# Designs tried in a protein design run: peptides against a protein of PDB entry 3ESW. Part 7

Target 1, 322 residues: chain A of PDB entry 3ESW
Amino acid sequence: NNIDFDSIAKMLLIKYKDFILSKFKKAAPVENIRFQNLVHTNQFAQGVLGQSQHLCTVYDNPSWHSIVLETLDLDLIYKNVDKEFAKDGHAEGENIYTDYLVKELLRYFKQDFFKWCNKPDCNHCGQNTSENMTPLGSQGPNGEESKFNCGTVEIYKCNRCGNITRFPRYNDPIKLLETRKGRCGEWCNLFTLILKSFGLDVRYVWNREDHVWCEYFSNFLNRWVHVDSCEQSFDQPYIYSINWNKKMSYCIAFGKDGVVDVSKRYILQNELPRDQIKEEDLKFLCQFITKRLRYSLNDDEIYQLACRDEQEQIELIRGKTQ

## One batch from the design tools (peptide; aimed at target 1 R318)

Design b2_p26_6_s4 (made by RFdiffusion4, then SolubleMPNN; from b2_p26_6, 12 letters changed)
Fold by OpenDDE base, seed 5:
Structure b2_p26_6_s4 (fold): chain B 322 residues (1-322), chain A 26 residues (1-26)
Amino acid sequence: as target 1 above (322 residues)
Amino acid sequence: SPHEEFVAKELEKKLKKELEEKLKKE
């Protein structure tokens, strides 16, 4: 009896697809109750949900993408990308071009476009006067600052002229295209929007220990790639744990298609206690939010994303065994 | 460049998909 291996393979693939799709059906009543109880009783879970409601959707704004593309020096960016691609990219195919684009955007953003602001310059004394600035504290936004999703304003006094300078911590990324300065929060916020404006698959990574960065899905590497605009870093997930010797407990990635615990990619040593939530409850929470984000997708899209998720989980497991 | 055109076409495909997803949620 010649076993038709091709027919068996096709049948197994159909059954596997049906099994995967069954996981993304509407949540059972028991899952909804578990989710509600978790979010109401666990502060960390509530925080993750709150962040997901903003970070998973805010960057999917076509009007903002147009404003970004009109603001950036696209001629310079593509000139540099084409130059680097012409040297090394021809042998690797078209998919590597996007990696060159992300690398150039990292360079352009840090070197040509955006500035780090530990202390602001004095509004009266002008440029390169930050050394004369003394922090007085923080306050709420005024009526103008409130228009740009400002949660807090840092207040500084100039030691030279005695004038007060305000440093609003804007969360509106379009305002950041104008101000072109900030710390890790402003850098990551605007850079996430920039990457999204080029039609890239991007996640915002929140670290509990006061840092934030991006991940980009590389079609060339066929995986999520660490991207830190502050560090001009591409594919260097080890920089925090190893180079900085940073102690960390949680890294959570937020994207349009899901919420994922990516702690295993970045926490390589000096792990802090993961005591904010049970591991099983965190896994459930991320899966539940991810399922909700995918409710409007078709079966083929759900299947493709599920395959990508499985590949990422395998990667995260293997990285601990090497 | 031919590469700019490639990126632009990929962007258009993604934007179209995102618009279709928004229309399904309303």
Scores: peptide ipSAE 0.009, ipTM 0.307, DockQ to the pose 0.017
OpenDDE base, seeds 1, 2, 3, 4: peptide ipSAE 0.008, 0.000, 0.028, 0.005; ipTM 0.374, 0.292, 0.496, 0.380; seed 3 fails the geometry check

Design b2_p26_8_s2 (made by RFdiffusion4, then SolubleMPNN; failed a check: too like the target's own chain; its pose is not in this set)
Amino acid sequence: NINNRLKKAKELLEKFKEFFEELKKE

Design b2_p26_8_s4 (made by RFdiffusion4, then SolubleMPNN; failed a check: too like the target's own chain; its pose is not in this set)
Amino acid sequence: NLNNKLKKAKELLEKYKEFFEYLKKE

## One batch from the design tools (peptide; made by RFdiffusion4, then SolubleMPNN; aimed at target 1 L12; its pose is not in this set)

Design b2_p27_2_s1
Fold by OpenDDE base, seed 4:
Structure b2_p27_2_s1 (fold): chain B 322 residues (1-322), chain A 27 residues (1-27)
Amino acid sequence: as target 1 above (322 residues)
Amino acid sequence: SELEEEKKKKEEIVKMLQKKIEELEKE
């Protein structure tokens, strides 16, 4: 019996596609009830939902992308990308070019564009005066600061001149293009927008233990790649657990197409108790939000994303960045 | 033969896909 392997393969692919698509159908009433109960009863779940409502969509703003591209030194960026790309002997049109672009954007952002701000400089004394700044605490935004999605303003007094300097913690990434300073939050926020402005697939990764970074989907590597703008780091998910010896419990990635628990990528040792939610409930929550984010996508888009998700889950289980 | 290698590759793909479907159906 000549087993028509081609026919069997086609049939299996069809069945597999149908099966995958069936998972992304409109949520059953039971799933909706479970979701509602979970977000009403579990604070961590509510937090993940709240973050998803913002982080999954905020960066998909074409007007912001235009402003970013107008603000960056694109000539310098592409010159450097082209130089490094050519140096490594790659041909034009290879998917690896985007990896070089992201690496240059990391370099450019950290070295040429954005500044780390532990303490602000004194507005009166000028540059390099942060050493003279004493924190007085935090307060709400003033009328001007409130225009730029500012929730908190850190207040500093200059020990030299006695003047007060305000450090608004802006959440508006367009304002950050002007201020060009911040901590991990501002860095990750603006850098996520920058990557998005180049048409890249990017996720915002929230770590419960007060750090944030990005993931970029490399078409060359065919996987999600760790990207930390603060560290100028590309594909180094181990830096937190291994290099920093950081203790962590949760890392959640937020993107336009889904919410994913990426803890297994980053928490390699020194895992803190995952006691904020049941693992099954977190899995359900992320899947449920992801399903909602994909409701407007066609079957082919859903299928492609589901294949990507499956590959990522396999990667996360195997602990091997392929 | 190249044809036998191609058949073997297709058989392996089919087996992998079948296994994946079975795994996904159990989840």
Scores: peptide ipSAE 0.014, ipTM 0.360, DockQ to the pose 0.560
OpenDDE base, seeds 1, 2, 3, 5: peptide ipSAE 0.014, 0.011, 0.010, 0.011; ipTM 0.376, 0.384, 0.404, 0.297; seed 3 fails the geometry check

Design b2_p27_6_s4
Fold by OpenDDE base, seed 3:
Structure b2_p27_6_s4 (fold): chain B 322 residues (1-322), chain A 27 residues (1-27)
Amino acid sequence: as target 1 above (322 residues)
Amino acid sequence: MEEIDEKLIKEIKEKLEEEYKKKLEEE
């Protein structure tokens, strides 16, 4: 009896696909009630929901992508990518090219494009005067600053000239293309948009302990890759826990296709208490938001994303960043 | 999509064939 292993495999895959797709059907009434109760009663859950409403969609703006691509030195970027790609003996068209692109974007952004701003320069004294700046506190935005999604303005006094300099914390990434400066928030915000502008699959990672970075889905590596624009870091998820000895409790990734607890990727030691929400409720919350984000996708897209999610979960459980 | 399905089908097929061979060797 020649067992048709091919037919059996095909049938199993069909059944598996149907099973996976069944999980992404509209939420049952009980799930909706659970979700509503969770976000109403748990402040952390409400925060995750609020962030998802912004971070999962804001970067999917074609007009912004065009502005970014017009602003960057694309000739320099691609010249450098092509140079490094060719140096390593890769053929054109390999999926690894995108990894080289992201690495060059990290270099370009940190070295050529954007500046770290611990303190602003004095508006009167000019460049390299930040050392003379004393913080006076923070205030709300003025009428002009408010046009660029500014929540807070840091106020500094120059010790040399006595003038006040305002450092608005802009959340508009297009304004950041002009200002070319900021801290981790501004860096990650604009860099996330930059990566998205190249058509890449990108997530914004929020850490509860006041840091933010990106993840890029590498088609070559077939996984999510840590990307930190501030550190010019590619595939170094350990830098926070190990190199910085940072204590952390939660790392949540926000993308167009889902919200994922990625804490296991980054919290390798010095784990802080995860006491803000029950683990089961956080898992439910992320899955529920992810399900909502995928409601408009077709069965094929849902299935592909679900397969990717499963691989990521396996990776996170095994602790094997290959 | 076809590529992932083809890969998965191939992997499932290969695994089924291996397990079947193993079972035949044990009988």
Scores: peptide ipSAE 0.054, ipTM 0.706, DockQ to the pose 0.593
OpenDDE base, seeds 1, 2, 4, 5: peptide ipSAE 0.052, 0.045, 0.050, 0.050; ipTM 0.711, 0.679, 0.701, 0.688

Design b2_p27_7_s2
Fold by OpenDDE base, seed 3:
Structure b2_p27_7_s2 (fold): chain B 322 residues (1-322), chain A 27 residues (1-27)
Amino acid sequence: as target 1 above (322 residues)
Amino acid sequence: EKEEEEKIKMLKKLIEEAKKKAEEQKK
């Protein structure tokens, strides 16, 4: 009696799929109550929810993608990608091409396209005058600045000419295509949109200790990859904890398909107290938001994403086996 | 949650073992 192991494997796979899909069914009334109580009673949870409402959807704008692709030097970008791809040969398959693209976009963005702005140049004295600028504080946006989702404007006085220069902190990434300057917030915001404009699977990572970066899902590496536009960094999640000796408590990734606590990827040492929320409540919150983001997906999409989530959780528990 | 994760891990292992045995039967 030859045991039909193919039939057994198929049956077990069906049961596994059904089990996974059962986790993504409509939330029970008790889960909704727990969620509502959590976001009303915990400020950190409310902050995560508020960020998810923006960051999980804002970059899924086809009109913005078109504007980005029209603004970038695509000929230069693809020429450089093709050049680097040709050096290593085609032996690693088509999926590695996207990793080369992201690496070139990091180079292009930092070297050719965007500028770091610690202090603005004087509007009157011109370029390379930021050394002469003294901060006076921050104020609300004016009528023109308010058109571009500006929350605050930093005010500077020129020590040479005495004139005032405004540095609006724009949150509109399309305005950032024009201004081409900012700090980590502006860099990450626009770079996240750039990566999304190439059809890539991208998350925005928020760190509670005043830094932000991206993650890209590499089909070649079959995992989420750290991407920091400010640092021109690809797959170097250790740079904050190890190289910078940065103290951190929370890193939360926001994408169209979910919200994930990725702290274990980035907080390798110098961990600050995680006292803003209970660990179980944070896990519940991220899962609940993720479940909501997937309500319109079909069973196959839900299953594929759940498989990716499981792989990521295994990676985060084991640490990077370098 | 831990019990569910263990059940999932066990189920995945059983699927892989069944697939391996099915490939061995085709040789």
Scores: peptide ipSAE 0.037, ipTM 0.664, DockQ to the pose 0.520
OpenDDE base, seeds 1, 2, 4, 5: peptide ipSAE 0.016, 0.000, 0.020, 0.016; ipTM 0.399, 0.261, 0.441, 0.399

Design b2_p27_7_s3
Fold by OpenDDE base, seed 3:
Structure b2_p27_7_s3 (fold): chain B 322 residues (1-322), chain A 27 residues (1-27)
Amino acid sequence: as target 1 above (322 residues)
Amino acid sequence: EKELEEEIERLRKEIEEAIKKAKEQKE
């Protein structure tokens, strides 16, 4: 019996496509009820929903992209990318160019553009005076700080001159283009916007244990790639669990096309209890939000994204970076 | 949904068997 391989393959593809598309139809009433009950009864679920409402869409702002591209030294960036691509990239094909771009953006951002701020410099004493700063606590933003989506201001006193210095924790990434300083939150926020401004597929990864980073979808590697601007790190998801020996419970990725539990990519050891939500409920929540984010997409877009999602899930199960 | 998943799994097995046979014929 000559198994008509081509016929079977075609039939499989048709059935699979129909199956995938059926999952992305409008949610049934029972799913809506489950979702509503979950977000009203589970604080972690409510938090994930709240984050998704912001992080999944905030970076898809064309006006912000223009401001970013006007602010960065694009000539320097592309000069460096072209230089590195000319050495080795041609042998690997054109799709690797974006990997070189992201690597240069990591270098440029950390080395040339942005600054880590554990403590601010004294406004009176000038640069490199953070060692003289004593934390007094945190307070709400003033009228000026409130213009830039600031929820908290850290207050410091200079041990040398006695003056007070304010360190507003701005959430407006455009303001961060001006201030050019912060901690992991500010770094990841602005760097996510920077990557998005180059037209890249990017997710914001939130870790429950007070760290944040990015993922970039590499067309060359055909997978989501870990990107941490604070560490100038590309494709090193192990740095937290292995290098830092960090204990973690949840890593959730937020992108325009979905919300994904990526904990398996980053939590390789020292796993903390995952007791904030049932695993089935978290899976349901992420899928439900993802489904909502894709309501306006056509069948081909839905299918392509679903194939990507499946590949990612296989990767996460196998523990193999392809 | 479940029936369709089962059907997809059957088709996957058939494809895997076909690939195996095709490799054996090239050797």
Scores: peptide ipSAE 0.013, ipTM 0.372, DockQ to the pose 0.333
OpenDDE base, seeds 1, 2, 4, 5: peptide ipSAE 0.008, 0.006, 0.012, 0.006; ipTM 0.378, 0.379, 0.374, 0.357

Design b2_p27_8_s1
Fold by OpenDDE base, seed 4:
Structure b2_p27_8_s1 (fold): chain B 322 residues (1-322), chain A 27 residues (1-27)
Amino acid sequence: as target 1 above (322 residues)
Amino acid sequence: MSVAELKAKKEAEKIAKEIKEKEEKEK
């Protein structure tokens, strides 16, 4: 009896697919109760849920994508991408080209487009006057600032002219295309939208210790790639723990297709106590939110994403970041 | 490239062309 290994392999693959798909079916009543209890009793869980409700969906706006693409110097960007791609002579085609695009977008964003703002320049004295600015504190937005999802306005007084300069902390990324300045929050917010506008698979990574960055899914590398617009960094997840010697407890990635604890990618040393939630509860929470985000997807999409999730989990366990 | 990336690239190329044509009409 010739064992048809191909038929067995096909049957095993079908059973495996069915098993994977079964995990993404509607949550059992017990899971819903566990979820509700967790988000009502644990502040960190509530925070993760609240962030997921915004960050997982806000960047999937076609009108915003069009505005972004109309605002960027696409001719310059693609010229530079083509130039760098041509130097390396890679035969890998369109998949590696996207990595070059992300690298150029990092360059363009940091060097040509956006500015870091520790303190604003004086609105009266003009450019390069930030050193003359004294913080007076923060206040709520005015009527104009409120149009652009501004939660807080930092107030500065110019030591030279005595005038007040407002630095609104806008959360509207379209307003950031105009203002072209901010800190890590504004940088990551707008840069996440920029990457999304190129049709890329992007996650927003929140670090509890007051930093934020992106992850991009590289089709060439077949994995999630660290992307920090502030640092012009591509595939350098170690920069925080190793280069900055930053102490961190949690890094959570938020994307349209899921919420993932990516702490193991970034927290390589100097780990702070993970005391905000039980590890099992955090894992459950992320999986539960991810499952909800995938409810409208077809079986093939669910299966492909589940394969990515498994690969990522293996990567995170093995510590095989370069 | 994903179908989405290809669409975005084509949209970007279209927008870049429209911008260039507008700049040429304003000169």
Scores: peptide ipSAE 0.011, ipTM 0.411, DockQ to the pose 0.008
OpenDDE base, seeds 1, 2, 3, 5: peptide ipSAE 0.000, 0.009, 0.007, 0.009; ipTM 0.295, 0.370, 0.332, 0.387

Design b2_p27_8_s3
Fold by OpenDDE base, seed 5:
Structure b2_p27_8_s3 (fold): chain B 322 residues (1-322), chain A 27 residues (1-27)
Amino acid sequence: as target 1 above (322 residues)
Amino acid sequence: KSVLEMKAEEEAKKIAEKIKEELEKKL
């Protein structure tokens, strides 16, 4: 009896698909109780949930995408992308064009569009006066600053003219299109919106040790790719642990379709104690939030995303991102 | 076929081959 192994393989795939889809059904009562208890008893879990409620959905705003595309020099960007695409001459499929686009957006953003701000220039003395600025501390926003999701304002005194300059830390990315300056938070916030405005699949990565960056899903590379707008960096996840010798404990990625612990991609050495939550509880939390974000998706979308998640988990275990 | 469907078919073939090998060892 010739066992039809092709028919067995097809039946196994159907059963596997059904099994995967069963994991994305409504949470069992026991899972809801575990989630509620975890978020109420663990401060780190509450923080991850709070971040997910903002970062997973805030960038999915069509009105913001239109404003971004109207603000950027699209003619310059596409001219540069077309130029680099034409040089490499590779009949590599249409998917590689998006990698060139992300690389040009990194260049354009850092070189032509946005500015790093350690200290602001003096509002009275004008440009290139930041060296004369002394920090006085931080305060809450005024009535105008509060319109742009500002939680903190840094206050500086000019040593030359004695005037006070305010540096509001805006969280509204549309306001950042106007101000065009900030630190890692402002850079990552606006750059995440820029990438989303081109229809890309993007995650916001939060590091507990005071840094933030992006990940982009490359259809060409068929994986999540490290993207840091501050560093003009594409596919260099090692820069923090190796080049900076940074000590880190947690890196959490937030996207529209899920929350993922990506610490293994970035923490290659000098790992700090992971003492904020049990590993099993963090895994449960990320899976629970991810499941909730996917409740409105159809079975084919859920299955495709689950296959992508499994590939990412295999990549993170194998350490083969060289 | 999506790249995922192709990989899923390749994995299913590998699983079918492993099942074949295990069945052949028990017969």
Scores: peptide ipSAE 0.024, ipTM 0.479, DockQ to the pose 0.259
OpenDDE base, seeds 1, 2, 3, 4: peptide ipSAE 0.017, 0.016, 0.016, 0.017; ipTM 0.456, 0.464, 0.464, 0.446; seed 1 fails the geometry check

## One batch from the design tools (peptide; made by RFdiffusion4, then SolubleMPNN; aimed at target 1 F19 I314; its pose is not in this set)

Design b2_p28_3_s1
Fold by OpenDDE base, seed 4:
Structure b2_p28_3_s1 (fold): chain B 322 residues (1-322), chain A 28 residues (1-28)
Amino acid sequence: as target 1 above (322 residues)
Amino acid sequence: SWKEEEEEIEMLRKLIEEAKKKAEEQRK
């Protein structure tokens, strides 16, 4: 009797689906206790939780998406996307179009829209006067700055005119559409919102060693793709470890559907000690937060996301980011 | 434990992959 391996595969797949679904449905009381104890006893865990409470949901704001789309030069963006898409001989409707869109958004954002701000220009002397600016330190926001989720304001004195220029570190991405300047934090914050505004699956990646970037899920590549707006970088996760020779310990991705330790994607060499939390506890933490974020999803959505997670874990283990 | 569950998932995955591979071999 020929063993019907197709039937066996289908049966195993059903069992696998049921098993995966069971993991998301069982919030065991023991897991809640473990989670609570972990976030109360481990500062790194508390930090990851705190970031997840903001970064996983803040960009899922339809009103913000509308404001973004109204602010961007969509005609220019789509013109350039269409041009590059056609140049490479792709047919209309191919899933790869989104990758071209993200690449153009990277170009547009860096070249046409947003500015890197090491030091602000003098408010009195005008553009290209940052060279004359001396940092005096940081202070709290004033009443106006506080309206835009400003945590700190960097203060600069102009060496030419003696006037003080304030550089508020705004966390409101809508304010950043107006100011159009910042450092990695402002860049990543607004660019994450921009990508979300195009209906993309996007994660905010936090690196413990003072950098931040994005990942977007490419339906064409069927994986998470590194996206750094500061660098105009697409699918170059190696740039930090290899090109910059940056030492890193943790990279954590925050998205609407989960929190994931993506350190293995980016930390290719010069790994710093991962001593902030036990690896098992970090894994548990990320999974626990992910389960909470997916609590309202249906079984099909949970299963599809679980399949995506598994593929990502395989990728991260195998080092097959390219 | 989460570790035991991951090991079980990995075993199930391998079994599925092996079954699929054998099914493809039977179709040839």
Scores: peptide ipSAE 0.035, ipTM 0.575, DockQ to the pose 0.906
OpenDDE base, seeds 1, 2, 3, 5: peptide ipSAE 0.025, 0.029, 0.028, 0.029; ipTM 0.535, 0.565, 0.541, 0.561

Design b2_p28_3_s2
Fold by OpenDDE base, seed 3:
Structure b2_p28_3_s2 (fold): chain B 322 residues (1-322), chain A 28 residues (1-28)
Amino acid sequence: as target 1 above (322 residues)
Amino acid sequence: DWEKEEEEIRMLRKKIEEAKKLAEKQRE
């Protein structure tokens, strides 16, 4: 009897799909109890949950996307993308075009649109006066600053004129389209929204050691790609551990479809103790939140995302970022 | 145990790929 290998392959594929889908069913009572206990007893877990409640959904705002697209110089952006795409001899319609778009957005954002603000210029003395600014500390927002989701305001005194300049740390990315300045937090926040506004699949990466960046899912490369707007960096996950010699403990990626520990992608050396949570509990937490984020998706969407997640986990284990 | 599940998934994928390759060879 000729073994029908096609039939066997189909049967195994069905069983595999069913197995994967079974993992994304409604959480069992025991999983809910474990989750609740973890979040209530572990501060790091509570922090991850809190961040997920904001970062996983806040950028999925069509009204914000429209405002972003109306604010950016789209003609310049697409002109540059088309120019670089054509130089490399690519045909129109290839998935690689999106990689060129992200690279141009990195260039445009850093070179033409946004500014790094270590110290603000004096509001009274004008441009290029930051050298005269002395930090006095931080305080809460005033009534106007509070309208734009401001948690902290840095206070500076001008050594020349004696006036006080406020540098509000806005968390409203729409306000950042106006102010066009900040540090890594403001850069990453607005740039994440910009990438989302082009319909890209994007994650916000939080590092415990005071840095933040993005990842975007490249359909051409078929993987998550490191993107740092501050550094104009594309697919250079090694820059922190190797180039900066930065010590790190945790990198957590937050996206609409999941929360993932991506520490293995970025922590290549100088690993700090991972003592904030048990590894098993962190894995459980990320999976549990991811499962909740996918509850409204259909079986095909769940299956496709699960396949993508599995491929990412294989990549992270193998240490193959390329 | 998640490790056992991951191994099971890996083994299932391998079996599917092997079965597909064998099916392709039978058509040639």
Scores: peptide ipSAE 0.022, ipTM 0.467, DockQ to the pose 0.648
OpenDDE base, seeds 1, 2, 4, 5: peptide ipSAE 0.022, 0.026, 0.029, 0.022; ipTM 0.495, 0.559, 0.560, 0.512; seeds 1, 2, 4 fail the geometry check

Design b2_p28_6_s4 (failed a check: the pose's geometry)
Amino acid sequence: KLDEEIKKLKELIEKVKKLAEEQKKLEE

Design b2_p28_7_s1
Fold by OpenDDE base, seed 2:
Structure b2_p28_7_s1 (fold): chain B 322 residues (1-322), chain A 28 residues (1-28)
Amino acid sequence: as target 1 above (322 residues)
Amino acid sequence: KEELEKQEEEFFLENFEEIKKKVEEFEK
């Protein structure tokens, strides 16, 4: 009896695909009840949900992508990418070009385009006067600042001229294309939009301990890659735990196709207590939100994303397979 | 049922690379 291994294999593949697709079907009533109870009773869960409602969708705006591409020096960017690709990229295949693009965007953004703003310059005294600025606190936005999704405005007094300078913390990334300054929040917000504007798969990573960064899905590396615009960093997830010796509890990635606890990628030492939510409830929450984000996708898209998710989970469990 | 689904998930995660290789061999 010749066991038709090809027929068995095809049947296994079909059953496996059906099994994977079954996990992304509409949530059962019991799961909906669990979800509702969790977000109503757990503040951390409510925060993750609230962030997902914004971060998972806000960057998928074609109008914003056009504005970004019109604002950046694309000729300079592509010239630099082509130059680096011509040196080493041909040996590694065409998929590496996108990694060179992301590396150049990191360089361009930090060196040529955006500025770190610890304290603003005095609006009256002009450039290089931030050293003379004393923080007075924060207040709500005025009528003009409110047009650009501003939640808070930091207030500074100039020690030299006595005038007040406002530093609005804009959440509108299009306004950040104009202001071209900020801290980690503004950097990550605009840089996430920039990467999305090139058609890349990007996630926004929120760390509970007051930092934010990106992840980019590299087709060349076939995995999610750490990207920090503030640090001009590519594929260095260890910088926070090891180089900064930062203590951290949670890192959550928000993308159009899912919400993922990526803490294991970044929290390598100095782990703070994970006491904000039960681990099982966090896993459930991320999976539940991810299912909702995928409800409109076709079976092939769901299957491909599920395969990607499983690969990432293996990476996070096993550590970097060197 | 939930425990079975969890065990199936763990099995798939643990064997995913082998399953993927087998699937890739069969998708060719």
Scores: peptide ipSAE 0.011, ipTM 0.452, DockQ to the pose 0.053
OpenDDE base, seeds 1, 3, 4, 5: peptide ipSAE 0.008, 0.006, 0.010, 0.006; ipTM 0.401, 0.400, 0.428, 0.380

